# Ledger of designs, part 11: peptides against a protein of PDB entry 4J2C

Target 1, 107 residues: chain A of PDB entry 4J2C
Amino acid sequence: MEDPFFVVKGEVQKAVNTAQGLFQRWTELLQDPSTATREEIDWTTNELRNNLRSIEWDLEDLDETISIVEANPRKFNLDATELSIRKAFITSTRQVVRDMKDQMSTS

## One batch from the design tools (peptide; made by RFdiffusion4, then SolubleMPNN)

Design b1_p10_3_s4 (from b1_p10_3, 6 letters changed)
Fold by OpenDDE base, seed 1:
Structure b1_p10_3_s4 (fold): chain B 107 residues (1-107), chain A 10 residues (1-10)
Amino acid sequence: as target 1 above (107 residues)
Amino acid sequence: NEELRKFYYE
């Protein structure tokens, strides 16, 4: 079978794009209450949190695959450049998620 | 992820 890493990567990328749109709306709704209804605030907040959680879950799974490959290099024989790209994707995506979560925190 | 599991733990 084909390595499904890129399939999950693609799903994460879509979820990130969705989350970024939701985050922008979330920011707008909270900054100007006159444009917001309780229903939209709640919906946007929940959808955003759900998307972020989904992304984080997938990133953990993707990260685990890297650990497996590095522990069994002969079994998978992945190209070093490809492995670097996979790692970079996880790192950068986690940062994007972290930035949104930090801004959503009411600490 | 089930697809990842099938591939990486086979």
Scores: peptide ipSAE 0.593, ipTM 0.936, DockQ to the pose 0.845
Fold by OpenDDE base, seed 5:
Structure b1_p10_3_s4 (fold): chain B 107 residues (1-107), chain A 10 residues (1-10)
Amino acid sequence: as target 1 above (107 residues)
Amino acid sequence: NEELRKFYYE
C-alpha cells in the first residue's frame, strides 16, 4: 500500500487555498459594507470556518502519523529529510490557519 | 482519516 500522507497533504493544501480565497472575500466584505450583504458575510464566514475546521482535523491526523512513524522507525523507514518536511508542513499550515482564525476572532 | 488509518495502523 502506498503511503497516503501525500494525498492528505494535497487535500489540505487545496483546502488552504480555498480558505485563503474565502478569507480574502471575508476581509473585503467587512472593509466595505456597501458591497456586502449580511447573507454573503454569513455564508462566507461559515464556509471559511468549515474549511479551517477541516484543515485542522486533517492536520491532527497527519501529526498523529508522524508520532506513529517516530515510534516505529524501522517499520516505516522514512528518510529523515522527508520526516522533517512533513513536520514543517504541519507547523506552517497550522500557523496559516491560526493567523486567519485570530483575525476572524478579532472582528 | 480513513486512508491514513488503514496505512498507519495496519
Scores: peptide ipSAE 0.594, ipTM 0.936, DockQ to the pose 0.853
Fold by OpenDDE base, seed 4:
Structure b1_p10_3_s4 (fold): chain B 107 residues (1-107), chain A 10 residues (1-10)
Amino acid sequence: as target 1 above (107 residues)
Amino acid sequence: NEELRKFYYE
């Protein structure tokens, strides 16, 4: 069986791109209220929040795999470099999500 | 995540 970490990683990366697009539209709608409907604002806001929550959930699952690997190093045979790359992905992606959430909470 | 569970908890 192949390690599915990279599969979920790819799904998270795609979800981040989607969220960034939604965030951009969210920003544009709030930038010019005269061209924005309440319906689109609500839809965009909800879609963005749902995507961000989905990403956070997947990141928690990915983070859990790190703990499992570290507790069972011989079973998975991952070197320190690969493990560091996996950790860095989770950390950096959480930061991207946090930045969007912080900007949304400020508005 | 079911994909992860099948691999990491088998």
Scores: peptide ipSAE 0.591, ipTM 0.936, DockQ to the pose 0.840
Fold by OpenDDE base, seed 2:
Structure b1_p10_3_s4 (fold): chain B 107 residues (1-107), chain A 10 residues (1-10)
Amino acid sequence: as target 1 above (107 residues)
Amino acid sequence: NEELRKFYYE
């Protein structure tokens, strides 16, 4: 069986790209209300929140796999470089999500 | 995640 970590990683990356696009539109709509409808604001906000939630869920699962691998190193045989890449991805992606959420909560 | 579960908990 192939390690599905990279499959989920790819799904998260796609969701991040989608969220970033939605976040940009969200920002534009709030910066110029004359170009925004209530419906689009609500839709964009909800879609953005849904994407961010999906990302966070997947990141939790990915993070759990790190713990499993570290607890069972002989079973998975991942080298230090690969493990570092996986950890870095989770850390950096959480930061991206956090930045968007922080701006949404304070706006 | 079902994909992860099948691999990491099998």
Scores: peptide ipSAE 0.594, ipTM 0.936, DockQ to the pose 0.843

Design b1_p10_4_s1 (from b1_p10_4, 4 letters changed)
Fold by OpenDDE base, seed 2:
Structure b1_p10_4_s1 (fold): chain B 107 residues (1-107), chain A 10 residues (1-10)
Amino acid sequence: as target 1 above (107 residues)
Amino acid sequence: MTVSQLYLEY
């Protein structure tokens, strides 16, 4: 069967895409208040935050697997390139999340 | 079960 890491990775990627869409709408709503209702702003903000939190939780879980693999290299027998790809995914995704959170906190 | 738990129990 497929490595469960990729299952969660796929879920994170989908959540990122969803969050980016919500973030775009969030930006639009705040940019032009005349087109925004309090209900949509609240819904969008809450959905966005929920997605970001979900992503962060999954990333923590994925990050822990890295530590487990590195502590037991022979048990998992992962290629160095594969491990680097996994680390890069976590790092880059955290940056994407951080960028959205930073913009939300300054608004 | 988290993926990390799966890894630990593997």
Scores: peptide ipSAE 0.426, ipTM 0.907, DockQ to the pose 0.769
Fold by OpenDDE base, seed 5:
Structure b1_p10_4_s1 (fold): chain B 107 residues (1-107), chain A 10 residues (1-10)
Amino acid sequence: as target 1 above (107 residues)
Amino acid sequence: MTVSQLYLEY
């Protein structure tokens, strides 16, 4: 049975991929208004925000597991490399989300 | 149930 951390990690990765696609479309719509409708812009924006919110929620959950593991190192017995990978995933994913949110907030 | 909750109950 796989560590439940990786289940959520996988879900986050899928959501990131979805968000990136939506962000690309969002960018395209705003770059060429002649091909864009307000309806599609609104739909894309809402879907994108929903995905980003989902990611952020999962990242908070994953981040909490880090704290739990660090508080109980003997119980979980994760090596430093694995823990670093988990931390890096959370940090880098938060940055990806932040970058998209920053672009959206300036439009 | 969140993954963190699973960790707490483990």
Scores: peptide ipSAE 0.442, ipTM 0.910, DockQ to the pose 0.751
Fold by OpenDDE base, seed 1:
Structure b1_p10_4_s1 (fold): chain B 107 residues (1-107), chain A 10 residues (1-10)
Amino acid sequence: as target 1 above (107 residues)
Amino acid sequence: MTVSQLYLEY
């Protein structure tokens, strides 16, 4: 049976890819407002924000699993390299989300 | 059910 951590990780990865596409469209729409309707701008903005919030929620859940494992190392006995990969994924993904959020907040 | 909850009950 596969570790449920990877199920959520996969969902986060898909959401990141979706968010990046939405972010690109968002920047294009705001760069030249004459190219799109307010309806598309609003839809794109809302979808993007929803994806980012979903990612952040999942990352919190994944981060909690790290804390649980580290508090009970003998119970789970995860490989040190695997734990490092999990931590790196959370850290790097948070940075990707932060960069998009920062640009949206200044718009 | 969250993954963290699964880990706590494991």
Scores: peptide ipSAE 0.441, ipTM 0.910, DockQ to the pose 0.748
Fold by OpenDDE base, seed 4:
Structure b1_p10_4_s1 (fold): chain B 107 residues (1-107), chain A 10 residues (1-10)
Amino acid sequence: as target 1 above (107 residues)
Amino acid sequence: MTVSQLYLEY
């Protein structure tokens, strides 16, 4: 019935929100060691990385659907605007993930 | 199944 693309998209969006919360806490913990335990730092770091990895995996799957649709345009008959929105979502989300990963690797 | 797999079998 419903296009499964949006199911995964929704999951990714939720995971991004979760990751952003974890990232903020991660930043806070590193900025104020007096309020941070090694245990919480490790947990937060691990959870954050796991979430980011999950997002990246889902984005790869979503990206494949784009290729499939573009290879079979008449079969899927997706609106051009919709396809653009899907592509933009993947691109922008990858950037969000990349930004967090870059900050984690340099601090 | 992944969404891509669903699309391939659609």
Scores: peptide ipSAE 0.433, ipTM 0.909, DockQ to the pose 0.796

Design b1_p10_4_s2 (from b1_p10_4, 4 letters changed)
Fold by OpenDDE base, seed 2:
Structure b1_p10_4_s2 (fold): chain B 107 residues (1-107), chain A 10 residues (1-10)
Amino acid sequence: as target 1 above (107 residues)
Amino acid sequence: MTVSELYKLY
């Protein structure tokens, strides 16, 4: 069967895409208040935050698997390239989340 | 169950 890491990775990727869409709408709503209702702003903001938190939680889980693998390299038999790809995914995704959070906190 | 928990059980 497939490594469960990729299941969570896929879920994170989908959540990122969803969050980016919500973030875009969030930006649009705040950019032109005449097109925004309080209800949509609140819904969009809450959905966005929920997605970001979900992503962060999954990333912590994925990050822990890295530590487990590195502590038991022979057990998992992952090559350096695969491990690097996993690390890069976590790092880059955290940056994407951080960028959205930073922009939300400054608004 | 989290993926890390699965890894720990492996």
Scores: peptide ipSAE 0.543, ipTM 0.933, DockQ to the pose 0.723
Fold by OpenDDE base, seed 4:
Structure b1_p10_4_s2 (fold): chain B 107 residues (1-107), chain A 10 residues (1-10)
Amino acid sequence: as target 1 above (107 residues)
Amino acid sequence: MTVSELYKLY
């Protein structure tokens, strides 16, 4: 019935929100060592990386659907605006993930 | 299965 693309999109959006929360905590822990334990730092870091990896994997899957649709436009008959929104979502989400990863690798 | 796999079968 419903396009499965939106199911994964929803999961990605939830994972992004979770990751952003973890990232904020990660930043707080590193900025104030007196309130941070090694255990929480390790847990937060691990959870964050796992979430980011999961998001990246889902984005690859979503990105592949774009290629499939573009290879068979008449079969799927997606609106041009909708396709643009899908592409934009993938691109912008990848950037969000990249920004967090970059900060984690340089701090 | 992945969403892309579903699209391939569609």
Scores: peptide ipSAE 0.551, ipTM 0.934, DockQ to the pose 0.742
Fold by OpenDDE base, seed 1:
Structure b1_p10_4_s2 (fold): chain B 107 residues (1-107), chain A 10 residues (1-10)
Amino acid sequence: as target 1 above (107 residues)
Amino acid sequence: MTVSELYKLY
């Protein structure tokens, strides 16, 4: 049976890909307002924000599993390399989300 | 259930 960590990781990865596509469209719409309706701008903005919030929530859940494992190393006995990969995924994904949020907050 | 909740029960 696969570790449930990877289920959430996969969901986060899909949400990131979706968010990046929405972010690209968001920038295009704001670059030339004449190319889109206000309805599309609002829809794109809301969908993007929803995806980003979902990612952040899942990352908090994944981050908590790291803390639980590190508090009980003998119980879980995860490989050190695997733990490093998990931590790196959370850190790098948070940065990707932060970059998009920063650009949205200044618009 | 969240993954963290599963880990706590384990």
Scores: peptide ipSAE 0.554, ipTM 0.935, DockQ to the pose 0.723
Fold by OpenDDE base, seed 5:
Structure b1_p10_4_s2 (fold): chain B 107 residues (1-107), chain A 10 residues (1-10)
Amino acid sequence: as target 1 above (107 residues)
Amino acid sequence: MTVSELYKLY
């Protein structure tokens, strides 16, 4: 059995991919209003926000596992490199989400 | 159940 951390990590990665697609469409719709309807803009925006919210929720969960592991290092016996990878994943993914949210908030 | 909850049970 795989560490359940990777299950959620996989779900986050999937949601990021989905969000990136939605963000691209969102950008396209706003760049060319003649090809965009308010209906599609609203749908895309809502779906995008839902995905971003899901990602943020999972990242908080993953972040808590880091705290648990660091509080009980002998119990989990994770390699330092593995722990760094997990932390980096959370940090970088949060940045990706933040970048999209920043763009959305300025529109 | 969240992954953190699973970790807490371990």
Scores: peptide ipSAE 0.553, ipTM 0.934, DockQ to the pose 0.698

Design b1_p10_4_s3 (from b1_p10_4, 4 letters changed)
Fold by OpenDDE base, seed 4:
Structure b1_p10_4_s3 (fold): chain B 107 residues (1-107), chain A 10 residues (1-10)
Amino acid sequence: as target 1 above (107 residues)
Amino acid sequence: MTVSELYKKY
């Protein structure tokens, strides 16, 4: 019935929110070692990485749908604005993930 | 099943 693209999009958005929360905690733990345990640091780090990986995988799937639609425009008949929004979502979300990953690798 | 697979079979 409904386009499954939005199902995954919604899941990605939820995962991004979760990752941002984990990233914030990760930052706090590393900034004040006196209030951090190795266990929480490890848990937070692993959860964050897992979420980011999940997001990246979903984005690859969503990105593939863009290619499929663009290869078969008559079949899907998507509005140009909608397609642009989909592309922008993927691009901007990838950047959000990249920014967190970059900070984690250089901290 | 991935969304892309659904699109391919659509």
Scores: peptide ipSAE 0.547, ipTM 0.930, DockQ to the pose 0.787
Fold by OpenDDE base, seed 5:
Order: C-alpha cells, then sequence, then structure tokens
Structure b1_p10_4_s3 (fold): chain B 107 residues (1-107), chain A 10 residues (1-10)
C-alpha cells in the first residue's frame, strides 16, 4: 500500500489547481467590472476561500506527519531526499496560498 | 481520519 501522505498530497494538488482557476476568474472579474456581477464575484470569492482553507488544513496535517517521521526516523525509514521533497511541497504550497490570499486581501 | 493520525497509530 502507498504511503497515505501521497493521498492527501494529491488532494492538495487538486485543490490548488481548482483554486488557481478560481483565482484567475476572480482576477478577471475585478479587471473588467462591466462584465462582472456581484453574484459571480461573491461565488468565486467564496469558492476560492473554501479551497484555500481546505489546502491549509491539509498542509497542517501533512506538516504534522513530518514531525512524526522526524521524531521516529527508524520506524518510517524515509531517506533525506523524500523528506526534503515533502517539506518543499508544504512550503511551496503555503507560499502559493499566501500569495493568493495577499492579493485577495488588498481588493 | 487524518494522515497524521494514521502515522500516530503506525
Amino acid sequence: as target 1 above (107 residues)
Amino acid sequence: MTVSELYKKY
């Protein structure tokens, strides 16, 4: 059986893709108010925030697994490369989320 | 169940 870490990782990646699409639409709506409705802006904003929140929750879970593995290295037997990849994924994904949130907060 | 919980039980 595959490590359940990758299940959540996959879910996060899917949510990121969804969020990116929503963010793009959000940007488009704000760039051309003449074609935007308050309803679509609100819907897009809410869906985007939901996805971002989901991602953040999963990242916290994934981050905890890192701590567990590092506390019990012999038990899980992950090499440095794999652990680095996992950490990098969490860090970079958090940055992606933060960037979108920063843009949304300035609107 | 979260993946971290699975890891804790492992």
Scores: peptide ipSAE 0.550, ipTM 0.931, DockQ to the pose 0.718
Fold by OpenDDE base, seed 3:
Order: C-alpha cells, then sequence, then structure tokens
Structure b1_p10_4_s3 (fold): chain B 107 residues (1-107), chain A 10 residues (1-10)
C-alpha cells in the first residue's frame, strides 16, 4: 500500500488547481464589475478562501510528518532525495497560497 | 485520521 503522505499530497495538488481557477475568476470579476454580480463575487471569494484554508491545513499536517520522520529516521528510512522533494512541495505550495492570499488582502 | 497521526501510530 502507498504511503499516506502521497494521498494527501494528491489532494492538495487538486485543491491548488481548483483554487487557481477560482482565483482567476475572482480576478476577472473584480477587473470588470459590469460583468460581475454580487452573488458570484461572494460565492467565488468564499469558495476560494475555503480551498486555500483546506490546503493550508493539509500542508501543516504534511509538514508535521517531516518532523516525525526526522525525529525517528530509522523507523521510516526515507531516501534523502525523497525527503527533500516532500519539503520542497510543502514550501512551494505554501508560497503559491501566500501569493493568492496577499493579492486578495490587498484588493 | 490525519497523516501525522498515522505516522505517530504506526
Amino acid sequence: as target 1 above (107 residues)
Amino acid sequence: MTVSELYKKY
């Protein structure tokens, strides 16, 4: 059976794709108010925030697994390259989320 | 269960 890390990683990746689509629409709605309804703006904003929150929660969980593995390396025996890839995924995904949140907060 | 909890448990 697969390492459960990759299950959550896959879910995060899907959520990122969804968030990026919502973010694109959010940007479009705010750029041209004449084509935007309050209902769609609110829905898009809420869906986007929910997705971002879900991603952040999963990333915290994934990040904790890193600490657990590093605290007991013999138990898990993960390849150093694999561990680096996991860390990089968390770091880069956090940055993607941060970039969207920063733009939303300054809007 | 969260992944971290699974890692702690098993």
Scores: peptide ipSAE 0.552, ipTM 0.931, DockQ to the pose 0.763
Fold by OpenDDE base, seed 2:
Structure b1_p10_4_s3 (fold): chain B 107 residues (1-107), chain A 10 residues (1-10)
Amino acid sequence: as target 1 above (107 residues)
Amino acid sequence: MTVSELYKKY
């Protein structure tokens, strides 16, 4: 059986890709209002925010698993390299989300 | 069930 961490990791990665596409469209819509309908702006904005929130929730869950593993290292037998990769994924993904949120909040 | 819950359970 596969470690369920990677299941959620994959879901997060997919959600990030979706969010990045939505963010690009969001940027395009705001860049040229003549091509934008209020309906699409609202839909894109809401979908983007929903995806970002979903990612953040999953990252919190993944982050908690790190704490659980570190508190019980013998139980899980994860080496330092794997833990480092997991931590790096969470950190970098949070930064990606933060960057999009920052740009949305300043627009 | 969340992953963290799975980690706690097993």
Scores: peptide ipSAE 0.536, ipTM 0.928, DockQ to the pose 0.775

Design b1_p10_4_s4 (from b1_p10_4, 4 letters changed)
Fold by OpenDDE base, seed 4:
Structure b1_p10_4_s4 (fold): chain B 107 residues (1-107), chain A 10 residues (1-10)
Amino acid sequence: as target 1 above (107 residues)
Amino acid sequence: MTVSELYLKY
C-alpha cells in the first residue's frame, strides 16, 4: 500500500532525534567531568555511535532506492519534486550525522 | 528485506 521508503524515512528521523539527544548529553558529560561518571560517558558514547551507524545504514538503503527509481522512471513514475525531496533528505541527514561524528573524533 | 530489495523485486 504505502511506499516503504517513508517507513524507513520515519525511522531515520526518529533515530536522528535520539542521536541528537545523546550527542547533547555526550557534550555535557565531557564539559563537566564532576557530574559525569566513566560509565555514563561510555554508555552514551556507545549508544550514540550505534545510533549513528544505524542511521548511516538506512541512508545507504534509501540512497539505493533513488538509483533504482532513476534507472526505472516509468515503473515508479515518481514526481520530480518528490524525488528531489528524497534526495535532499538523504543529503541533509548525512550531513547531520557527519557533523556529530566529526565533533566526536576531534574532542 | 530492505527497501531497495522491495523496489527491485516488485
Scores: peptide ipSAE 0.384, ipTM 0.893, DockQ to the pose 0.797
Fold by OpenDDE base, seed 2:
Structure b1_p10_4_s4 (fold): chain B 107 residues (1-107), chain A 10 residues (1-10)
Amino acid sequence: as target 1 above (107 residues)
Amino acid sequence: MTVSELYLKY
């Protein structure tokens, strides 16, 4: 069967895409208040935050697997390149989340 | 079960 890491990775990637769509709408709503209702703003904001939190939780879990693998290299026998890709995914995804959170906190 | 839990279990 497939490594469970990739299952969660896939879920994170989907959640990121969803969050980016919500973030875009969030930006549009705040940019032109005349087109926004309080209901949609609240819904969009809450959905966005929920998605971001979900991503962050999954990233923490994925990040822990990195530590486990590095502590038991012979047990998992992961290729160095693969491990690097996993680390890069976590790092870059955290940055994407952080950027959205930073923009939300300053608005 | 989290991925990390799976990694620790097996």
Scores: peptide ipSAE 0.388, ipTM 0.895, DockQ to the pose 0.766
Fold by OpenDDE base, seed 5:
Structure b1_p10_4_s4 (fold): chain B 107 residues (1-107), chain A 10 residues (1-10)
Amino acid sequence: as target 1 above (107 residues)
Amino acid sequence: MTVSELYLKY
């Protein structure tokens, strides 16, 4: 049975992929207003924000597991490499989300 | 149940 961390990690990765697609469409709609409707802009924006919020929530959960593991190292017996990978995933994913949010907030 | 809750429980 796989570590439940990777289940959520996988879900986050899927949500990131979805968000990236929505962000691309969002960008396209704003770049060419003649091909964009307010309805699609609003839908895309809302879906994008929902995905980003989902990601952020999962990242908080994953981040908490890091604290739990570090508080109980003998119980989980994760090596430094694995823990670093988990931390890096959370950090880099947060940055990806932040970048999209920053672009959205300036429009 | 969140993954963190699972980690705390088991």
Scores: peptide ipSAE 0.408, ipTM 0.900, DockQ to the pose 0.777
Fold by OpenDDE base, seed 3:
Structure b1_p10_4_s4 (fold): chain B 107 residues (1-107), chain A 10 residues (1-10)
Amino acid sequence: as target 1 above (107 residues)
Amino acid sequence: MTVSELYLKY
């Protein structure tokens, strides 16, 4: 009976790890075209975009829970430390996604 | 069912 926040948090963390691996391969393929096929570039790019989109959707959902908790603190009884950790996770993960998206948009 | 929906429903 774990808090459902952590279920989605875990899914986001897995998607981030997957995206980072895909991003690394994406950069390698673009850095040395002689080792890259169009098929792998397209597949890697699409999979990366899909993962980033999934992360962004989940982060929006997690962010909404923060607002809900703050609007009704007596119902959830989360201490300041836990709420801070949740906020920090969302903020830092958004930055990770933003950094990858920025590099993809300028390539 | 999203987590936000769960938080609002229960």
Scores: peptide ipSAE 0.401, ipTM 0.897, DockQ to the pose 0.780

Design b1_p10_6_s1 (from b1_p10_6, 7 letters changed)
Fold by OpenDDE base, seed 4:
Structure b1_p10_6_s1 (fold): chain B 107 residues (1-107), chain A 10 residues (1-10)
Amino acid sequence: as target 1 above (107 residues)
Amino acid sequence: NEALRKFYYE
């Protein structure tokens, strides 16, 4: 069976790209109310929050796999470099999500 | 995630 980690990782990466686009539009709408409708603001905000929640959920699942691998190293036979890359992806992606959430909470 | 569950908890 093929390790599905990279599949979920790819889905998270796509969701991050989508969220970043939504976040940019969100900031634009709030910076110039004359170009924004309440409907688009609400839609954009909702879509952004949903994407961020989806990312966070997947990151929790991916993070859990790290714990499983570290508890059963011989079963999965991953080298240290690959494991470090996986950990770094989770850490950096969480930071990207946190930065967007922090900016949303201050607006 | 079902895909992860099938692989990592198998």
Scores: peptide ipSAE 0.622, ipTM 0.944, DockQ to the pose 0.868
Fold by OpenDDE base, seed 1:
Structure b1_p10_6_s1 (fold): chain B 107 residues (1-107), chain A 10 residues (1-10)
Amino acid sequence: as target 1 above (107 residues)
Amino acid sequence: NEALRKFYYE
């Protein structure tokens, strides 16, 4: 069986890209209210929140796999470099999500 | 995630 980590990682990355696009639009709508409708603001906000929540959910699952691998190194036999990349991805992606959430909460 | 569960828990 092939390790599905990279598949989920790819899905998270796509969700991050989508969220960043939604965040940009969200910022534009709030920056110039004359070009914005309440409907689009609400839709964009909801889509953005849903995307961020989905990312956080997947990151939690991915992070859990790290713990499992570290507890069972012989079973999975992962390369140290690969494990480092996996950890770095989770850490950096969490920061990206946090930055967007922080800006949303203060706007 | 079902895919992760199947691989890492089974």
Scores: peptide ipSAE 0.625, ipTM 0.944, DockQ to the pose 0.848; fails the geometry check
Fold by OpenDDE base, seed 2:
Structure b1_p10_6_s1 (fold): chain B 107 residues (1-107), chain A 10 residues (1-10)
Amino acid sequence: as target 1 above (107 residues)
Amino acid sequence: NEALRKFYYE
């Protein structure tokens, strides 16, 4: 069985890309209300929140795998470089999500 | 995640 970490990583990256697009539109709609309908604002906001929530959920699962690997190093036999890459992905992605959430909460 | 569960908890 292949390690599914990179598959989930790819799904998270897709969700991040989608969220970034939605966030940009969200920002545009709020900066120029004359170009925004209530329906689009609500839709964009909800889609964005859903994407961010999905990302956060997957990141929790990915983060848990790190703990499992570190507790069972001989079972999974990952080298230090790969483990660092996995950790860095989770850390950086959480930061990206947090930045968007912080801006949404202040609006 | 089901895929992760199957791999990491088997």
Scores: peptide ipSAE 0.622, ipTM 0.943, DockQ to the pose 0.867
Fold by OpenDDE base, seed 5:
Structure b1_p10_6_s1 (fold): chain B 107 residues (1-107), chain A 10 residues (1-10)
Amino acid sequence: as target 1 above (107 residues)
Amino acid sequence: NEALRKFYYE
């Protein structure tokens, strides 16, 4: 059986890209109210939040796998470099999500 | 995640 970590990682990366696009539009709508409708603002906000929630959920699952691997190192036989990459991905992605959420909550 | 569960818990 192939390790599905990279598959889920890819899905998260895709969701991040989608969220970033939505966030950009969200920012544009709020920056120029004359071009924004309440409907689009609401839709964009909702889609963005849904994507962010999805990302956070996957990150929790990915983070859990890290704990499992560290508890059973011989079973999975991952080197330090690979484990570091996985951890870094989770950490950096969480930061990206937090930054967007912080900006949304303060506006 | 189902895929993760199957690989990491089984």
Scores: peptide ipSAE 0.621, ipTM 0.943, DockQ to the pose 0.872

